# Designs tried in a protein design run: peptides against a protein of PDB entry 8OXM. Part 46

Target 1, 371 residues: chain A of PDB entry 8OXM
Amino acid sequence: FKAEFRLAGGVNLPKIIDCVGSDGKERRQLVKGRDDLRQDAVMQQVFQMCNTLLQRNTETRKRKLTICTYKVVPLSQRSGVLEWCTGTVPIGEFLVNNEDGAHKRYRPNDFSAFQCQKKMMEVQKKSFEEKYEVFMDVCQNFQPVFRYFCMEKFLDPAIWFEKRLAYTRSVATSSIVGYILGLGDRHVQNILINEQSAELVHIDLGVAFEQGKILPTPETVPFRLTRDIVDGMGITGVEGVFRRCCEKTMEVMRNSQETLLTIVEVLLYDPLFDWTMNPLKALYLQQRPEDETELHPTLNADDQECKRNLSDIDQSFNKVAERVLMRLQEKLKGVEEGTVLSVGGQVNLLIQQAIDPKNLSRLFPGWKAWV

## One batch from the design tools (peptide; made by RFdiffusion4, then SolubleMPNN)

Design b1_p11_1_s3 (from b1_p11_1, 6 letters changed)
Fold by OpenDDE base, seed 1:
Structure b1_p11_1_s3 (fold): chain B 371 residues (1-371), chain A 11 residues (1-11)
Amino acid sequence: as target 1 above (371 residues)
Amino acid sequence: MEELEKALLEA
């Protein structure tokens, strides 16, 4: 380890450290304190398993369908080491950086990212109709620009085309696997894009198994498929390559039902793995940007021994785990809203749900569903 | 591990 570290931005001030391996290679690592990386580590293991299933199938292997993974080493319940995703940028940084973001560069006459956020925050407690109207006004005055990522990074037309296909395949694979695992919508800072491969890396996997539906503002989409995410696919949008890659990913997941259920069952009943949403985590995930200054969670572990009988906690946990497994089994059978769908029917429903401006308008404004 | 955790919590 080098003796020097750099701070990464954010509330937990993660430390970037440089390490020389026994192979003489320098490796950058992110050291997080006050953060439980066990969920990230578990989700990376599940993604590696999904990748193994996708590589065994000829049709998904030919399409190079994979989820990008990174190394996670939990050290304690509150600390761990992450592989630094070298050569990646948050999609939010590329799109909506205040200085040089792509929206400001390509659409200087559109609403600023701040104006969009303000408008959506003003209607946060309003009716669904008022939210929808303001969301449509925001969308009209904030046009997608993510197509320019591949155009800026890949100047050769043949390389540009291949990288746009790699992006589209990465979005499709991560969307379907993310839906199966119940990752839901993803904050724009928690989706990285690789500047060389155009593949997505999903980080901070603290919401899984549809726990986003029990947030103070529930998620309403199966995965992030916002207008900029779609714009990055180019002129065909969700049609053609994206849809076909979703269908082929879903086919492999459904055909691997027994394997996926067995793995998730082991994880859900692991006493070392708390995947459940707690009220403090829910508040933190949907805090206002203005409130970042005062909510230092002094996790005063005031041991309020709520002596809820250990039996009642365990029974409540087991009933939640059983419901998660049942819902996972339904997804893998193609059961949506009590109806059994074909792979194409299920994928179509999920795409329509993810792009529906009525669903997007109901999301937490902090997650920027207009981006 | 404990020294690293302590150094992460105290900083």
Scores: peptide ipSAE 0.011, ipTM 0.431, DockQ to the pose 0.038
Fold by OpenDDE base, seed 3:
Structure b1_p11_1_s3 (fold): chain B 371 residues (1-371), chain A 11 residues (1-11)
Amino acid sequence: as target 1 above (371 residues)
Amino acid sequence: MEELEKALLEA
């Protein structure tokens, strides 16, 4: 290890360290303190397995369908080392940075990102009808600009076209794999884009197995397919390449049902793997920016005294794990809302659910569904 | 590993 480190910024002040390997190569790593990286590590292993299944199939291999992965080494329950994703940027940083974000640069007369957030926060406790009306007003006055990412990064037209195709394939693969695994919390800071490959990297995998549906504001979309995500695909949007790549990914996942169920079953019953949503985590994920000041939970660790009967906790956990496995099996059979769908029918339903402005308007304002 | 974990707990 080099003796010097850099801070990456943010609340937990993660440390960027440079390491020299036994091969003489320098490798940059991100050291996180106070974060449990075990869930990220487990989800990366599941993604690597999904990639193995996608590479074995001739049709998905020819399309280069893969979910981007990064190395995670958990060190303790509160610390670990991440591979530094060099040459990636959060899609939120590119789109809605306050100083130089693409929305401000290309649409200077639209609402600011702050105005959009404020309008949606004002209706957060209102009816679904009022949320929908304000969401539609925000969407009308905040037009998508993510097409400009590939245009800024790739000046050669042939390279630009290839990179836009790589982006569209990456969105399709990660959307379907993420849906099967019930991956939540897909806000604009938890999705990185690689500036060289145009592929997406999903980070912070702490909401999985549909645990986003039990948040105080439940998640209403199967994956992030917002207007900017679609705009990055170009003129065909969700039609053509995206839809076909979703269908081919879903076909491989459904044909690999037994393998996927067996692995997820082992993970759900691993006593070292806490994937369940707890009330404190739910509060943290949906806190208001204004409430940052007061909740230092000095969780004094000393209230060990609630000897809740271990038997009742275990029975409740097992019933949640069984429900997750049943729902995973249903998805892999194409069972949606009690109906068995074809691969094309299931993918179509998921796309419609993900782009529905009624579903998008119900999301937590911090998810930024208008972006 | 142990030295890195120790340096993370002391930081």
Scores: peptide ipSAE 0.012, ipTM 0.420, DockQ to the pose 0.032
Fold by OpenDDE base, seed 2:
Structure b1_p11_1_s3 (fold): chain B 371 residues (1-371), chain A 11 residues (1-11)
Amino acid sequence: as target 1 above (371 residues)
Amino acid sequence: MEELEKALLEA
């Protein structure tokens, strides 16, 4: 390891360290403290398995459908080392950076990212109707610009077209795999884009198996398919390449039902893998300091340690695990809302749910559903 | 492990 480190910013102040491998290559690593990286490590293993299934299928292999993975080495329950995703940027940094974000550069007369955030925070405790109206006003005055990512990075038209296809395929694969695994907390800082490949890298995998639905503000979308995410696909949007790649990914996942259920079952019952949502984690995910300009939290949390009997905890855990497995089996059978759907029908429903302004308007403001 | 964690967090 080099003796110097850099801070990556954020609440936990992760340290960027440079290490020289036994191969003489320098590699950047991110050391996180106060974070449990075991969930990230497990989810990366599941993504690698999904990639193996996608590579075995001729149609998904020909389309180069893959979810991008990174190396995770958990060191303790509170620390670990991540592979630094070299040549990636958070989509939020590109889109809504306060200084030089793409929205400010390309749409200087639109609402600022701060104005959008403020408007959505003002209605956070209001009715779904009021949230929807304000969300539609925000969307009208904050137009998507993510098409410019590929246009800025790839000046050659043939390369630009290839990279836009790589992006669209990456969104499709990660959306369907993420939906099957119930991946949540897909805010604009938890999705990186590779500046060379245009592929997405999903980070911070701490909300899985639909645990985002039990947050104080429940997650209402199956994956992130917001207006900027769609704009990055170009003129066809969700139609054509994206839809076909979703369908082919879903087909491989459904045809691999037994394998996926067996793997997830082993993981859900692994005593070293805590995937359950706890109240402190739920509060942390929805009380981000970046959103706290004015809310003084009156922390009168009386620490009533509910000493639940170990037997009642284990029985409650097993019932949650069984419910997760049952819901995973339903998804892999194409059972949505009690109806069995074809692959095309299921993918269509998921796309409609993900782009529905009514669902998007109900998300926590820190998720930035207008981006 | 704790010593390594401490060394990585204090470094």
Scores: peptide ipSAE 0.014, ipTM 0.443, DockQ to the pose 0.033
Fold by OpenDDE base, seed 5:
Structure b1_p11_1_s3 (fold): chain B 371 residues (1-371), chain A 11 residues (1-11)
Amino acid sequence: as target 1 above (371 residues)
Amino acid sequence: MEELEKALLEA
């Protein structure tokens, strides 16, 4: 390891460390403190299995449908090492960086990212109708620009087309697999884009198995399919390549039901794998940047009363695990809202739910649903 | 491990 480190941005100030491998190759690693990377490690294993299923199927293999994975080494319940995704940038950094974000560069007369955030924060505690109206105003004055990512990075028209196709396939694959696994917290900093492949890398997998629905502001979309995400696909948007890749991914997942259920069952009942949403974690994920000042954790040590019997906690856990498995089985059968759908019907419903401005307007403002 | 964790939490 080199003696020097860099800080990555964010509340937990993760350390970027350079190491030389036994192969003489320099590798950058992200060391995260105050976070349990066990969930990330487990979810990466599930993604690798999904990739194996996708590679076995001829139609998904021909389309190169894969989820980009990274190495996670959990060190403790509060620390671990992540593979630094070299040559990736957060989509939020490209789109809404305050200094040189694509929205500012290509749409200088639109609302700033800060103005959009402020408007949505002002209505956060308001009615769904008020949230929707303000969200529509924000969307009208904040037009998509993510098409420019591929245009900036890939100057050759043939390469540009191929990379836009790779992007669209990556969004489709990750959206469907993410939906099946109930992956939440898909804000613009938790999705990286590879500057060479145009493929997405999903990071911070700490909200899975639909635990995003039990957040103080519940998640209302199955995956991130916001206007910029769609704009990156080009003029066809969600139609054609994206839809077909979603359908082909969903076909493989549904046809692999027994394998996926068995794997998820083993993970849900692993006593070392805490996938349940803790109230403190839920508060942390939806904290306002302004509220950072006052939570001095006066951990007053009157820990006396929460000796709720270990048996009642275990029974509650098992009931949640059973519900997660039942819901996973429903998804893999195409059961949505008590109705059995075809692959095309299920994918269509998920796309409509993900792009619905009523659903998007209800998300936590930190998720940046207008991006 | 603990020293690394401590060095990660203190920085």
Scores: peptide ipSAE 0.013, ipTM 0.442, DockQ to the pose 0.042

Design b1_p11_1_s4 (from b1_p11_1, 8 letters changed)
Fold by OpenDDE base, seed 5:
Order: structure tokens, then C-alpha cells, then sequence
Structure b1_p11_1_s4 (fold): chain B 371 residues (1-371), chain A 11 residues (1-11)
């Protein structure tokens, strides 16, 4: 390894290390020392399986529908090595960086990212009606700018068009697969964009199997399809390419039901894979300071494993696992709210749920639903 | 390994 490291920012201060491989190539790696990367590793394997299913289908293969994956090597329950997603930036960094974010650059007269956050925090404990009103005021005074990502990075019009299509396909594929797997915590720092491919890379996969719905502020959207995410698709928004790519992805997932259920069943019952939301993890996810700069000392919660009676833990765990499998089976059958939907009907419902300002206004302010 | 373990211990 090189003797020097860089900090990547964030609460856990991941270390960026450079290593020389046996092939003589330098590779940047991210070393996390305070995170359990086992869930990320497992979810990356599931994404690779989904990519295999998508490559077998002619329609999804022709569209190059894939979820971007990265290498994860968990080393302990609190440490591991990630492949550094070289040439990626968090969408939050591009959009709402305090110094030079795209909102500040292109919309200098709009509310600042801080003003938007503050307004939504002030109403966090208020009624859904008050949250919705303030969210709509924020949205009126904070207009989307993510179209400028592709315009800044891709100056050639033909390249720009192809990259905007690659972005739209990536959003569609990751949204549908993420929905099927119940992927949560899709805040603007957990989604990277590749500056060369315009594809999304989803990181920090610690909220899966709809465990975002049991957070103190429950998740109310199936995936991130906020105004900036839509703006990045260009003039067609969620229509045309995005919708068709969602439908084709959903067709492949539904037609692969048995394979998906079998794999998820094995994972849910793996004693080495803790996917369940615990209260401390829930608090940590929704007490994150707004600015990555405030080093709150991670309370070493000594995991005094309260030796709950093994029998009561196992029964509660099995009931949650069974519920997750049942809900996964429903999604793969197109069962939404007790109704069987066509692929087009299911995708339409999910899009409507994801873009609904009423659902978005109810999210935790740290999710930044106005971005 | 050892260098990585030391980096992880300092993480």
C-alpha cells in the first residue's frame, strides 16, 4: 500500500488508500473502520445476479440495462475495503455542495440547500398537511438543475444524448431492482453518478427488504425519483425511455420470481447476514448531522448484546423473514395494495408513488426529498 | 494484511 491516505469525508471518515496490484496497476480503495460492509457485499452479489438475469433477456440486454456494482471485501463486523468508485461523485455533492453546487450556480436566487433543509426540519414534527405546504414552498423556490450534469460533462451533442439515455436507463434499472429488494436510505450522498458513463452507483446498502419503512420517520417512496433525478432525464422526464426501461426490468424480475425468491430466502436465513433494522441503527440513520464535517464521536455503544432469550429472538426474526418473503412474492406477482397489476400498471403506480409530493414531504429531512 | 489491519485500527 502507499504510506499516505486521504479522508473521504463523512461521519465514519473512510480512508482512501492507494494500492499497487500484482499487475502493477494502482487501485484506489476505500477503507471503512466503523461500518459493517457485509450487507453491502451481499447486496452487490444480489445486484450481480440481477444483472445476469437482465443480460439473459434480449430486450434488457439490447438496452444495456444493468446496475452498477463495486467490489466489497468485508474484513470484520465493523471494517472492510470497498473498491473506490473512481470517476464518480455523489449526486448530493454535484447538486447541493455548499460552495459550488449546481443549485447555487444555476439558481442563485432560489433558496439555499441550507434554507430548504431548515424549513423542512422546522416542520418535521408537524402534521402531514403542514409538511406538504412547506415542501411545496421549498419546491417552488428550489428548482431542479440536474440537467446541467450531462451538459457540463458531455459537450458533444451526440455524446450528450447517449449519456442522458445511459443515465435514464441506469435510474430505471436501479429503481425497479431497488424496489424489488426493498432498498432504502436513498439520500443524495448514497447515490453516486459516474462522470464518464452517466450511470448511477448505489452505495451504503444497509437498508434493504423494506426496513426503511420501520424507521422512526418511515420511508414513503419505493425509490428516489425526485425532481432533480427526473430533470437529469431531460425533456421527456419519466415518460418514454425511463418508463419503458422500468417495464422491461420489471418483466425480467417477475419472470425470474423463483430464482429471486430462492436467493433472498437463503440470504434472509443466513445467520451471518444481519439485515434487520435495530433501534440504534435506526437512530444513527436519522440523527446524521447535516454537514459531514461534524465529527460527533460515535458513541461506542458497547453492543451489550442483551441476551434476549434465543427462542423469542428466533420467533420474531422468522416472522419478519416470512413477511419479507411474502411481500417480495407479492411484488414479483404484481400485487400492490391487494390488487394484481400488469407490469405497466405496477410500474405506473410505483412512478406515481415516487413522484407524489405528499409522499416526498413525509420523508426524513436528511433524505432531502426536494433535491 | 498487517498494513491494512493497522489502517483499520486507526479508522
Amino acid sequence: as target 1 above (371 residues)
Amino acid sequence: MKELEELLRKA
Scores: peptide ipSAE 0.000, ipTM 0.448, DockQ to the pose 0.035
Fold by OpenDDE base, seed 1:
Structure b1_p11_1_s4 (fold): chain B 371 residues (1-371), chain A 11 residues (1-11)
Amino acid sequence: as target 1 above (371 residues)
Amino acid sequence: MKELEELLRKA
């Protein structure tokens, strides 16, 4: 390894290191301390399996449907190495950077990202009606700009069109697979976009199997399909290419039910894989505004003061795992709210749920559902 | 591994 490192920013101060491989190639890596990368590693393995299923099907292969993956090497319960996603930027950085974000550049008379966040934080403890009204005011005064990503990066019209299609396919594939795996809504900093391919890379996969529904502010969308995410697809929005790619992805997932259930079952019962939401993790995910550089002490997991009988913990874990598997089986059968839907019906319901301003207005304000 | 563990210990 090179002796020098850079900080990537954020609370855990991940170290960017450069290493020379046995092939003589320099590779950048992200070293995270005080973070459990096992869940990220497991989710990358599941994504690789989903990609294998998508490549076996002729229709999804022809559409080049894939989830972008990165290398994860967990080293301990609190450390690991990630592949640095070279040539990617967080969509939040592109959209809402305070200095040069696309909203500031293209919509200088709209509300600032800070004004939007403040307005939504003020109503966080209010009624759903008050949240909806303020969310609609924010949305009216904060118009989508993500169409400009492909326009800035791809000046040739034919390349621009191809990359906009690649983006739309990437959103569709990640949305449907993310729904099946229960990844839920994704913070704008945890979605990277590749500046060369226009494909999305989902990072920090610490919420899976619908554990976002048990957060202090529960998630209300199946995946992130906010106004900027839709704007990046261009004038057709969620119609045409996006919808068809969702349907074809869902067809492959539903037709692969047995394989997906078997894999997820093995992972849920792996004693080395803690996917359950603990109260401290839940608080951590929804207490931090991005700007609090304050070193909140890593809540040492050593407050094991609840000697709940090992039997009661194990029974509670098994009942949660069984419920996750049952819900996964329902999704793969097209069972939504007790009704069996066709692939088109299920995909339509999920799209409508994801774009509904009433669902978006109820999300945790820190996840910026107006972006 | 050892060099990486040393980088992690200095974190």
Scores: peptide ipSAE 0.000, ipTM 0.444, DockQ to the pose 0.033
Fold by OpenDDE base, seed 3:
Structure b1_p11_1_s4 (fold): chain B 371 residues (1-371), chain A 11 residues (1-11)
Amino acid sequence: as target 1 above (371 residues)
Amino acid sequence: MKELEELLRKA
């Protein structure tokens, strides 16, 4: 370890440390304090297993279908070390940075990211009809620009085409695997893009197994397939490469049902793995920017002394775990809304659900469904 | 969330 560290910024002020390996290579690491990295570590292991399944299949291997993973080493219930993903940027930073974001640069006459956020916050407590109308107005006056990411980073036309293809494959693979695992909280900051590979890196995996559906504002989409995500694929959008890569990923997942169920079952019943949504976590995830001033997370560890009868907690937990496993089995059989679908039918339904402006308009404004 | 992002950027 080098003796020097840097602060990464943010609320918990994580420490960037440089480590020299026994191989003489410098490796930058982050030490995160006051956060539980166990869920991220577990989800990364599941992603590595999904990558192993995708590499065994000839069709998905030829398409280079993979989920980008990073190393997580939990050190305690409140600390861990993360691998540094050098050369990544949050899609939200590229798209909606207040000073130099791509929307401001390429669409200077559109609504600002702040105006869009404000309009959607004003209708947050209103009817679904009013939310839909305002969302459509926002979308009309905030046009997608994510096509310019690959155009800015890759000036050679052959490289540009290859990188746009890598992006589209990465979106497809992560969308389908994320759906199978019920990965939520896919806001524009929790998705990074690699500036060299154009592949996505999904971070902060703390909402899994469809626990996003029990948030105060329920998640209404299976994955992030917003207008900018689609614009990054180019003129074909969700058709052609994206759809075929989703279908081939879904085929491998469905054909690996027994393996995936066995792994997830072991994880759901691990007493060290808390995947359940708690009320405090739900409030934190959907907190308003105006409320940032009062919730110092004085999560005093002491108030967990509510001796809820261990038996009633255990029975309630087991029922939730069973429901998650049953829903995972349904997804892997192609059961959607009580109907058995083909791989193509299931993928089509998921794409339609993810791009439906009625579903997108119902999301929490912090998710930024118009981006 | 923001911390892991800022993490993944500064190395």
Scores: peptide ipSAE 0.000, ipTM 0.340, DockQ to the pose 0.053
Fold by OpenDDE base, seed 2:
Formats: C-alpha cells, sequence, structure tokens
Structure b1_p11_1_s4 (fold): chain B 371 residues (1-371), chain A 11 residues (1-11)
C-alpha cells in the first residue's frame, strides 16, 4: 500500500488508500473501519446473479440492461475494503454541492438546497398534509437540473444521446432490481453516476428486503425516481425507454422467480448475513450529521441488555425471514395490494408510487426527495 | 493483511 491516505467525507471517515497490485497496476480502495460491509458484499453477489439473468435474456441483453457492481472485501464485522469506483461522483455532489452544485449554477433564483432542507425539517414532525404542502412549495421553487449532467460531460450530440440512453437504462434496471430486493436508503449520496458511461452505481446497501419500511420515518417509495432522476432521462421522462426497460427487467425477474427465491432464501437463513434492522442502525441512518442543526443528542443509552431468550430471537428472526420471502414471492408473481398485475400494470404502479409527491413528502428530510 | 489491520487500527 502507499504510505499516504485521504479521508472520504462523512461520519465514518473512510480512508481512501492507493495500492499497487501484483500486476503493477495502481488501484484506489476505500477502507471502512466502522461499517459492516458483509451486507454490501452479499448484495453485490445478488446483483451479479441478476446481471447473469439479464444477459441470458435476448431482449434485456440487446438493451444492455445491467446493474453496476463493485468489489467488496469484508475483513471483519466492522471493517472492509471497497473498490473505489474511479470516475464516479455522488449525484448529490453534482446536484446540491454548496459551492458548485448544478441547482445553484442553472437555477440561481430557486431556493438553495439548504433552504429546501430547512423547510422540510421544520415540518418533519407535522401532519402528512402539512408535509405535502411544504414539499409542493419546495418543488415549485426548486426545479430539476440533472439534464445538464449529460450536456456538460458529452458535447457530441450522438455521444450525448447514447449516454442519456445508458443513464435511462441504468435507472430502469437498478430501480426494478432494487424494488425486487427491497433496497432502501437511496439518498443522493448513496447513488453514484459514472462520468464516462452515465451509468448509476448504487452504494451502501445496508437497507435491503424492505427494512427501510421499519425505520422511524418509513420509506414510502419503491425506488428513487425523483424529479432530477427523471430530468436526466430527457424530454420523454419516465415514458418510452425507461418504462420499456423497467418492463423487460421485471419480465426477466418474474420469469426467474424460482431462482431468485432460492437465492434469497439461502441468504436470509445464512447466520453470517445480518440483514435485519436494529434500533442503533435505524437511529444512525436517520440522525446523519450532514443535517448540521445543533441537535446534541444526550446519549443516555442505558445499556439495558435485554437478554432476549435465544429461542425468542430465533422465532422472531424466522418470522421476519418468512415475511420477506412471502413478499418477494408476491412481487415476483405481480401481486400488489392484493391484486395480480401484468408486468406493465405492476411497472406502472411502481412508477406512480415512486413519483407521487404524497409519498415523496413523507420521506425523511435527509433522503432529499425534492432532488 | 498486517499492514491493512494496522491501517484499520489507526482508523
Amino acid sequence: as target 1 above (371 residues)
Amino acid sequence: MKELEELLRKA
């Protein structure tokens, strides 16, 4: 390894290290020292399996439908090494960076990202109606700009069109695969965009199997399809390419139900894979210090080690695993809200749920649903 | 391994 490291921003201060491989190639790596990367590693394996299914199907292969993957090497329950996704940037850094964010550059008369966040934090404990009204005011005064990503990076019109298509396909594939697996915590820092391919890379996979629904502020959308995400697709938005790619991805997932159920069953019962949400993890996910308002939480965490009997833990775990498998089976059958839907009907419902401002207004403010 | 463990202990 090189003797120098850089800190990546954020609470856990991950270390960026450069290493020379046995092949003489320099590789950048991210070392996390306070995070369990086992879930990320497992989810990357599931994404690779989904990619294998998508490559076997002629219609999804022709469309180059893939979810981007990265290498994860877990070292302990609290540490591991990630492949640094060279040439990627968080969509949040591009969109809402304090100095040079695209919203500030292209919409200088709109609300600042800070003003939007403050307004949504002020209503966080209020009614759903008040949250919706403030969210609509924020959205009216904070217009999407993500179309400019491809316009800035790809000056040639033919390349620009190809990259916008690659982006739209990446959003569609990751949205449907993410929905099937119940992937949560899709805030703007957990989604990277590749500056050369325009494809998305989903990171920090610590919320899966709909465990985002049991957060103190429950997740209300199946995937991130916010106004900026849609704006990056260009004039057609969610119609045409995006919808068709969602339908073709969903078709492959539904036709692979037995394989997906078997894989997820093995993972859910793997004693080395802790996918369940715990209260400390839930608090950590929704008390992020990037919301720099002066709430000093007095950590009076009295260590009440509730000695739950091992039998009650196992029975509770098995009942959660069974519910996850049942819900996965429903999704793969097209069962939504007790009704069996066609692939087109199911994809349509998911798109409507993901773009519904009522659902978006109910999300935790740190998710930045107006972006 | 040992160098990486040392980097992790200093993290």
Scores: peptide ipSAE 0.005, ipTM 0.458, DockQ to the pose 0.034

